# Peptides against a protein of PDB entry 3PUK: the designs that were tried, part 160

Target 1, 227 residues: chain A of PDB entry 3PUK
Amino acid sequence: ERGLKSVVWRKIKTAVFDDCRKEGEWKIMLLDEFTTKLLSSCCKMTDLLEEGITVIENIYKNREPVRQMKALYFISPTPKSVDCFLRDFGSKSEKKYKAAYIYFTDFCPDSLFNKIKASCSKSIRRCKEINISFIPQESQVYTLDVPDAFYYCYSPDPSNASRKEVVMEAMAEQIVTVCATLDENPGVRYKSKPLDNASKLAQLVEKKLEDYYKIDEKGLIKGKTQS

## One batch from the design tools (peptide; made by RFdiffusion4, then SolubleMPNN)

Design b2_p20_5_s2 (from b2_p20_5, 12 letters changed)
Fold by OpenDDE base, seed 1:
Structure b2_p20_5_s2 (fold): chain B 227 residues (1-227), chain A 20 residues (1-20)
Amino acid sequence: as target 1 above (227 residues)
Amino acid sequence: DELKKQAEKIREFNEELKKR
């Protein structure tokens, strides 16, 4: 059986690298904090070289312009990452690269998307959401990137209830991206704990899975898998 | 519905990009 790392790499290769590949062309790849961890978990620099990436740069850092090369932005749809992108191609500054291919790890909010369109459309060659919001660890193990999840999920303070809901939604969404990446629609199983968090999360995941597969690219309803 | 809307948004944008 193929490990989760290999599946994630295959997904990235197909959804990102194959999507923007041009024969003989090298690109600079821009990463943020999350995508740095993601790629580090499932590939080596040699793998990226084979995919036409000459160098990896941190999107948050000041970088020297390489105006003759196109840039591949593999980033999370956050205000911070988007703002850094906008600085690279905005009208207020000289463009750092020839053009941009943008691949988001998750759904880009309309506010950020519209901001990109309004300021940098002429510099963009491709924009895509690939929906990978987790880090593969082992063959069947992954980690989620939900800040303060533990704190809010286990907080006894009623004032944190609204934030808890947001965290639960974020966790559920990321779990769904794992299932989508694995092309699986599993039955959700959980262990009961003192708090009803596991049950609530399970319900959210199931609901989101149903929604996702009902409207998949094939227009097919995928049955539940046994995994 | 939200997924469909998002997919359409991105599709439309990419179509616009191709016209340039």
Scores: peptide ipSAE 0.312, ipTM 0.853, DockQ to the pose 0.622
Fold by OpenDDE base, seed 3:
Structure b2_p20_5_s2 (fold): chain B 227 residues (1-227), chain A 20 residues (1-20)
Amino acid sequence: as target 1 above (227 residues)
Amino acid sequence: DELKKQAEKIREFNEELKKR
């Protein structure tokens, strides 16, 4: 059985690297905080070299221009990461790379997407959304990246109810990306006691799984599989 | 519906990019 890490790597390879690969071409890859953790969890630098990546750079850091090379942006669809991208290509005089291939780890909000289109469309060769918003740890273990999840989920303060809902939604989305990556529509199992958090999360996951498989990448509807 | 909409916006954008 293939471990979760290998499955995640294979998905990234096919969805990102194979998508923008050109024979004999090397690219600079830009990563943010999440994608740095993601790639570190499932590949080695040698793997990236084999995929035509010459160097990886942190998108948040000030970088010297390499105008003769194309850049592969593998980033989360956040204002911070998008703003850094825009700084790289927002003006002709400040263009750091020859062109950009952008791969988001999740759906990019319309506001950010439109901002990119308006500012630097001429520099973009490809834009794609992939659905990997988790970090593989073990063969059957993954971690979610949801800020303050613990605080809001277990806060007794009613004023945090709205934020708790947002956190639950984010967690559910990330769990669905795991299922999508594994190509499974599982029955959700949970322990409801002593708190109802698990039950609420399970309901959200079930709903989102149903929505996802109504319109998957192949336009197919899949039945429920084993958990 | 939302997923379809998201896929379409990206598809349309990439088609525009190819035409350049």
Scores: peptide ipSAE 0.309, ipTM 0.849, DockQ to the pose 0.578
Fold by OpenDDE base, seed 5:
Structure b2_p20_5_s2 (fold): chain B 227 residues (1-227), chain A 20 residues (1-20)
Amino acid sequence: as target 1 above (227 residues)
Amino acid sequence: DELKKQAEKIREFNEELKKR
């Protein structure tokens, strides 16, 4: 099997670039902090050029309009990234690009999604949620992007219990994206620790895996794989 | 099922986009 980086790139190529590909057309790609790291981890600028991306721009920056070009937004479904997108297309006078293809790295919350629909639907040609919310490091190594995960998971303070649950949920979701990307439904293994964080996380992952494969794009329900 | 709801949401939206 090819390294995780290659698998991730293939997934992005299929889910994003092939999805909006038009022959002879160049697009500007807008990235946020997470997707910048993601693409940097699994591709080169030359790869993006081959996929019809002329330039990449940071969505957070105040960019000059390029009204004759379509924009490919590959961003995380966060208020910050969505707000930047909305600024690009929120009004007729503020439209920076010809049209938008928007690809979220994860499920977009209803609140943000509805906000997009209400404000920018006329400018959007495609909206898709892809399931990649991790950074590949090595062949079988990835990093999770969950702020303060360590702090809350290991905090003995009961007042942090609710936040710990939120963090654990986010971690579980990202782990599931790895499994989905690798097309695996692993039997989850964990080591019990005094705080039993690993057990809780394992349970969340198992639950989410079950949910994912019930409605996966391929309609496949895979049994547990050895991992 | 939250995932089903999400899938339906995005599907419906894209269908609306195609109608333009």
Scores: peptide ipSAE 0.314, ipTM 0.854, DockQ to the pose 0.687
Fold by OpenDDE base, seed 4:
Structure b2_p20_5_s2 (fold): chain B 227 residues (1-227), chain A 20 residues (1-20)
Amino acid sequence: as target 1 above (227 residues)
Amino acid sequence: DELKKQAEKIREFNEELKKR
């Protein structure tokens, strides 16, 4: 197996670029904070050019309209990113691009999804969730994007219990995306800690892995990958 | 189950998009 970075790139290439590729067509790609880091970690600008991307724009910034070009939005399903998208297509006067292809790095919540549908459906050519919610690093290492995870996971304050659960869920989901990206269904290994966070997280990961592979893209149930 | 629902909604949406 090649490094995690190459695997991630291959997945993005297949799930995003190949999905919306049209011969001879160039697109503007819109990135948010997460996807900027993601792509920076696993590809170069030359790679993006080969995939038909002429320029990369930050979705959070004010941008000049390029109404003759279609836009590829590769963004996280967050209110911030979605709101920026909506501003790009919310009205005729605000329409910055010819059309949009939207690829979310994770499952888009119904609230955001419905908001998009209600406001910008006519501008959208494709919407897809690709399930990459981590940053690949060298040596098969990845970084999770879960704010305040450490604080809540290790907080002795019972009032943080609910938030801790939310954080654990988010972490588990992101770990599953790693496994999915690597096409692995591993047995989860952990070392017990005083607060049993590792055990809880492991249980969540196992559950989510089961769910994922029951309904994977191929509709196949995959057995555990031995490691 | 939740994942199935998510997949379904996005599928349906894309089907609608193709009809335009």
Scores: peptide ipSAE 0.318, ipTM 0.853, DockQ to the pose 0.673

Design b2_p20_5_s3 (from b2_p20_5, 8 letters changed)
Fold by OpenDDE base, seed 3:
Order: sequence, then structure tokens, then C-alpha cells
Structure b2_p20_5_s3 (fold): chain B 227 residues (1-227), chain A 20 residues (1-20)
Amino acid sequence: as target 1 above (227 residues)
Amino acid sequence: DELIKQAKKIKEFNEELEKE
């Protein structure tokens, strides 16, 4: 069995690099905080070179234009990352690159998506959502990227109830992306705690798994598997 | 239904991009 890192790399290779590959063409890759961690966890620079990436740039930093090269944006669908993209291709300034391929690590909200369409459509060659919202650590270990998850989930303050739900939703979504990446539809197992957070999270995961496998990328419906 | 909606959104957008 291949380690989780290898599985994640294979997913990125097929979903991103193979999707936009053109023979003999080099691209600049733009990364944000999450995707920097993601790629660093599952590949080497030599791997990226083999996929036609000449250089990696941080989307948050000021960059010199390279107008003759196309850019591959592998970023999170956040206002911060999207705003940086818009600065690169917005109508108010000259575009930094020849064109853009955009790959989001999760579903892009309609508000952000519409903003991109309205401002930068002519510069975009491809836009795709790939569902990888976790960091692989080892063959059986991954980490979630949900800010303040511990704080809100274990907060005794009832005023945080709404935020807790948002956090749990995000966690559930990320867990589902792990399952999707591994091509598994597991029966969710959990240990209930006094706050019943595990039970609630399990219910959210089960619901999302059902939705995902109802219409997965392959159009297949899968039964529950052991995990 | 939400996933279907999202899939349609991105598909339609890419189709538009291919026409340009």
C-alpha cells in the first residue's frame, strides 16, 4: 500500500499538472500558505521541475512581471489568495503573466468566483476545484487546517456555538477530502465525549460522504468500506 | 444537490473559457 503522501502527490499530478500540461511549456507556480505546506509535504522541487514548473512564487509577495510565461495558481479559495490573484490580472493594472490556470484546493464560494469572472475571465485558461484540504504527514497520518478548531470546539462559552458549527463543518469537509483522495467511503467510527463533538462531527462526515459519492468525479456510487 | 450545482458552475465556466 502506498503512503498517503504518494497518494496525494498522484492526485495533484493528475488533477492539476496533467490537466494543464503542454509539451515544452514551462509555467510559474503561485502558492499560498496552505498549498506551500501541501506540496512540501508530498513532493520535491525536482518533481515540480519534471511537471514543467520553472519557479515557485509566493502569491502574497510582490513579484516582478513575467509576461511571456503562463502562471499556474494552486491556491485556497480564500479572499486573501483571490485578492492577490486579482491584483495580478485585474483591469486596474497590467497583468503579471501571460495567462492563468487556477486550481482551488476546495470549492470556491460564489462570491469569490463571480468576482474572478467579472474581472479576470479573459486571462484565465482553466479553473478547477480539487478537493485536497489536508496535509499528509505519513502513511496513516494527516493534519487538518482549521484555524482555532480546538478553541471553539472545547469552548465553554455558549456564545461560540455558531462559530463551533462553522469549524465543525470545515473539519468535516476536510475529512471527506481525505476519504475522497483515498477513494474510500468508510463507516465513520467515533468515541463520544461529554461535549459530544465527536458524534456531531461524525454525523457531518457521514452526510458529506453520502453527498460526495452520490456524484463523485467518476460518476460512481460506492458502498461503505472499512477504514 | 450542492455538489451538482458546484460541478455545473465550474463546467460551464470552463466551457466559456474554451470559446475565448
Scores: peptide ipSAE 0.308, ipTM 0.846, DockQ to the pose 0.594
Fold by OpenDDE base, seed 5:
Structure b2_p20_5_s3 (fold): chain B 227 residues (1-227), chain A 20 residues (1-20)
Amino acid sequence: as target 1 above (227 residues)
Amino acid sequence: DELIKQAKKIKEFNEELEKE
């Protein structure tokens, strides 16, 4: 296994599987597009079996109820994924599973979070944000999942300025999740280009890193690490 | 701080879930 993949897997194991582990209990795991890619990149089905997952299901598909089993939702905090979850538990008469453990890969917006609370809180046993929003490729290489990032960041059209900022914010957040996963607080480096994209992104990353470590579960503020 | 706010939100929610 490549280094980053192993780290990501260990993070998922600790943050997700260990968090909801019950001896002798099997769960159904629901995945969305991103988490399917994520898990595929860092584990095998045999690994999931060892963690008490009997089967994995696509959250976007219509599924038959398995009411005697609890479900582990490992999903992105998107309207699409959340809506699918809500369909599984929103109706008292049509609950797909016994209960739900929800683990978001990123911060869940208040609007979605409130919607979940209002509709199906009684079905939820655990809700956690684990903040892994990247795909490990190689030992120290990862891929960000930010749609149209290149287009907006390098667009010469001033009308895209607002969208550019949103995209850069998303990228910065995902980079911070990598650092958090690796337990690093790196000194951010960038090369200056005609466009200030690199500097802006660096500043966003630094700011978010500072914020993250202030609220770190371990209460540890680390100094800058070598890149 | 948005991160602090978010952490608090999740913590409070889980506390509520534990009471059920």
Scores: peptide ipSAE 0.299, ipTM 0.843, DockQ to the pose 0.695
Fold by OpenDDE base, seed 4:
Structure b2_p20_5_s3 (fold): chain B 227 residues (1-227), chain A 20 residues (1-20)
Amino acid sequence: as target 1 above (227 residues)
Amino acid sequence: DELIKQAKKIKEFNEELEKE
């Protein structure tokens, strides 16, 4: 059994599909690049059908309107994905679907969130952040979606210091999403390296874990576990 | 706390959506 993939799927099922499920209702699901990879890694089309998804569409592509159907947007909170959503619902004439359920894979920045609220609120039935910003590879393996992480983290160029911090912050956030998905508050373990990247990242993770569990879906603060 | 703020934002938004 692919444990992590199963856990991720279960999380998506609970957080997304169960959240917007209506008996007898079919939806069109819109995916971006990341969520396409994410779903592909942990489910099959048959699984999506069982969850009431009739068809999946790429949010970046031009799509024909299906105005009688509601759309489930499972997307990353990026300007590109949000802009595509806005084009789908930004004007009365451009509305491609009956209504939208929006599920972000991570925290949506205020700037993007405000744009959505200002232009598309009437079309939105639900908006939720589910905090899954990683791809499960194996039972206990995942990948982070942080571009150029290796380059900046291990760059000897001091000019990359600021970018390194940004990258590490993003990595820490995504690691926390893994923990959240696994419903664990792990004790962070690391090996020291010359560049002290592991230590710095560990500190960031610990901080973010603390913050997360203060506001988790269950409202529970869990003790540290070994993972 | 930024996370708390974010959670509140989403909660409030959904509450607004339910009223519309």
Scores: peptide ipSAE 0.300, ipTM 0.843, DockQ to the pose 0.708
Fold by OpenDDE base, seed 1:
Structure b2_p20_5_s3 (fold): chain B 227 residues (1-227), chain A 20 residues (1-20)
Amino acid sequence: as target 1 above (227 residues)
Amino acid sequence: DELIKQAKKIKEFNEELEKE
């Protein structure tokens, strides 16, 4: 299957599950709102069982300790998700699990990263950023998780101009994660809208793609591909 | 570059974790 869902699942399998795999070991997996949607879009519970996940827990909910088991945190690098993680491991006497493997869906800001390192480093065995910040819908269709994107992008109020730019920046970053996942450097195509939002977003995406591939892990500049 | 800095940060952190 060459669909986006299959590509995303393969990426998660290799970047997350294979990375922390230990023979005969089961883990509890902690998800937030975004990663719940992400996994639901590209896999089944049976797939997760095959990867050594015994149970899935919501990171936002109060959970009973399972101190004999290691936890796999697959979460967004947000203050809310990080705070929940910190509550699980912030106190030696209150540790919810034996140890933690942390996989972020995007770049973790230094402020949050430093907070984790300072308080919970002894409980962490692995930390990785996998850069998947989109939900696959169809083979070549995806949705972005940017709060209030519609409101700010289409707001007629000029006072929202600054916020609109922030939203567009976040959208562009997520689109780049799609390209990275697909290992593509696409030409950007768009239809003009009355507010010229599509043009502005396209420009941001192109700029970020250039930056990403100039400094990619391979150190290679990829040519534009058709998408 | 910010991306290089980020990659280095994560790499160094994981190296520290392996030593503990």
Scores: peptide ipSAE 0.295, ipTM 0.841, DockQ to the pose 0.534

Design b2_p20_5_s4 (from b2_p20_5, 6 letters changed)
Fold by OpenDDE base, seed 4:
Structure b2_p20_5_s4 (fold): chain B 227 residues (1-227), chain A 20 residues (1-20)
Amino acid sequence: as target 1 above (227 residues)
Amino acid sequence: SELEKRAKKIREFNEELEKE
């Protein structure tokens, strides 16, 4: 019934919590809008407590410093979230926590990564990209976080062509993260539509899947599976 | 590939962090 949620939770547990776990150590966890929804969809507060999280804070809100505790940032690689992180550690006077573990839900753009490295490297203990850019809803259902995807993909306005491509790319990338989470390299299936969006997306997904499994975390090359 | 470049960058960064 909730197979996908369990898989996502297991992925987060292994990729994030197990990765930064230290015996007897509690952390503050910072979440953004997306990761709040993500964790809410696949775990309970009790689960987070078991993983050594004492409190959850919203990264966008002003927070009181807790300088004796390390912070676990589980955030999307967006300018907004990164800027909030930078404000937490960008200056000695503004340092809110003892140190930071940063886990991005997707690949962090080089521009943002470089900003982090240049300003906050001494405060960072770990930085990883875990590639979970979707929300599990049900056992076989997930939601992509691509704003206005439907609008741009199906817009008859030629002026939206460039935006459509961007959206398609983002969707393809997120679908790959689902596959990665499920440890599957599926054969892509689609139904053709008048705008041929499905076929284009399928091609993008296939290409990205190939790229991913060439250099997956386990160094394994997997064949196509039925999905 | 871009993915490889990203992976390398992250690995290198973490290696640097471990040294500090």
Scores: peptide ipSAE 0.368, ipTM 0.870, DockQ to the pose 0.671
Fold by OpenDDE base, seed 3:
Structure b2_p20_5_s4 (fold): chain B 227 residues (1-227), chain A 20 residues (1-20)
Amino acid sequence: as target 1 above (227 residues)
Amino acid sequence: SELEKRAKKIREFNEELEKE
């Protein structure tokens, strides 16, 4: 069908919408910059309506309270998005919605997670990390959400070494999320460049794949595939 | 495993939420 787009949509449907679905219940969905792009890449508004979403709202914008409805937050685990959520349900402000279902696109840092727990746990009905941090394009093509990746990976300045490592780690993590989404355990192949960045990235990916499938019972049975 | 620890953290949190 639409290759990677359909796979990503099926993953979101199963991991997010099916997870919080209640018969006859409509929700407001809150999106941030990344998840707006993500959903736009793999579904239509009609698809969201079928999943019980009445309206989508930008989490960064001021919104009127709809206190009788529950909210579905599909957001990145960033300080900006989390702060917006906290403003909606924090103890210092009136709650904008009846309750919240929170789905993060990646692992939420402990600092942010603890902040959420301390401030508005009573308003939360579900919290889950989905681990989809890429935008599907066509078939097997996707883009990674790693800011300044090009600059740091190819920087000759030794002072950027630490940042380069962080960027490569983020890239490796996102590649693993693609593999998880596709239910693939590939052997890593790469074409090296003069700076050997591809080799380093491949090593990180391989390590993370191993870690992922160690905790996935289904993955443990599955052999390595071609990639 | 770090991933396992993270998964455990989330599971435990959701268990707490279900009790509220």
Scores: peptide ipSAE 0.355, ipTM 0.863, DockQ to the pose 0.561
Fold by OpenDDE base, seed 5:
Structure b2_p20_5_s4 (fold): chain B 227 residues (1-227), chain A 20 residues (1-20)
Amino acid sequence: as target 1 above (227 residues)
Amino acid sequence: SELEKRAKKIREFNEELEKE
C-alpha cells in the first residue's frame, strides 16, 4: 500500500469504521461537503460497503427517516454540519435514525460540543475527533480546505487582520493533521515574503506539532524528518 | 495544554455515553 491516499483511508478505517463496527449490522453514513470530498479521494463505494455502509446521505439535505437503522456521521465540526445533526435528533418524535455515531474531522469547538451534549446526548453512542482535515490528491499531494484563505492572507485591508489570524490558525491545524497522519515531525522551512505570512504560518505549525507529539497516545517521540 | 483538556473532555463524554 502506497501513497497518501492509502494512509488516509487506513486512518479512517481504523479510527471510524473499526471503532463502530458491529458484525452483521448496516449503517447509513451521513457526510458533509468536506467529508464527501475526502472519502471520494481515497476510497470507492465498494470499500464503504465492505465497512458496513449501506447508503451515503448528504447531511444538508432533507432526508426521510430510517428509524430502524443507526447512522454514522462523519462530518466537520462546523455550525452548519452540527446544526443539521441536531435537527436529525432534536426532538424525540422526529428522530431520523435509531442512534448516532459521530466522528469529527477536527477538534470540535466547546460551544458546538456543549450544544450537542445538551440536546441529543441520549441519541449518541460514540463521539470522536479524528484529526484529518485535508484532501489527498496524489501520492504525496494534498489540498487544504480553508475557505477564503487566499483572500484574507493577501488582503491589503487592515480590517481583515483578525480574520487573517483565524485563517492562518486553520491552515496550520490542517498541516499538522497531514504530519500526524503520516507520522512525521518535519522541520519547517520557509522563505519570508513582504507580508511575512509564511513565517507566521511556520511558527504556528511548529507550535502545534510540538503540542501534538507531547500528548501522543503512543508515546512516540521522533526527531525532525525531511518533508 | 489545550489539547490535553480537549482529549479529557471527549473521553469523559464517551464514558458517560457507555453508562447509558
Scores: peptide ipSAE 0.355, ipTM 0.865, DockQ to the pose 0.587
Fold by OpenDDE base, seed 1:
Structure b2_p20_5_s4 (fold): chain B 227 residues (1-227), chain A 20 residues (1-20)
Amino acid sequence: as target 1 above (227 residues)
Amino acid sequence: SELEKRAKKIREFNEELEKE
């Protein structure tokens, strides 16, 4: 099937499932709020079974230990999700699973990464950032997960300027993840609004796209595709 | 770039994990 959903699924399959797949091995998959929505948008439970996932668990819920099975954590790099992971492996006597494969949907902050390394490194078999921070809705349609984006972007209060910048950075980053997932470098188009938000966001996206493709293509910037 | 730095950190971490 052609469409954004299929592309996202293919990306997850390649970047996550193929990366940690072992023949004959079943894993428990741990999801947070975002990744639950993400997977629900682009796959079925039968698809996950085919990829060696026996059961899906919510990382925020109390779970019974399954010490003989490895766990696949597909989570956002948030303090909440990371803290839940750390609780699963923080104590030798309280390890819920045999080992962990961790896949983040976005860049993990250094502070969180360092906490993971310091406390749970022996339990981790793989750690990777996948950079999928959007929800596919339909072909060519996606939803960004940026809390309070509307509020801060359209706030006339100067006191919110710093938060507005953070939100715009997050939006730009997520747009770049869409482009990366689709393997496209689109020309940025926007309509001018009374606020300079669209222009600022466009600039951030262009900058981040440039940085991404320079790194990914060994210094070769892909030409802009028609979008 | 910051991206390169992060990518390097993750690669190095995974290399360490493989040695254990």
Scores: peptide ipSAE 0.360, ipTM 0.866, DockQ to the pose 0.545

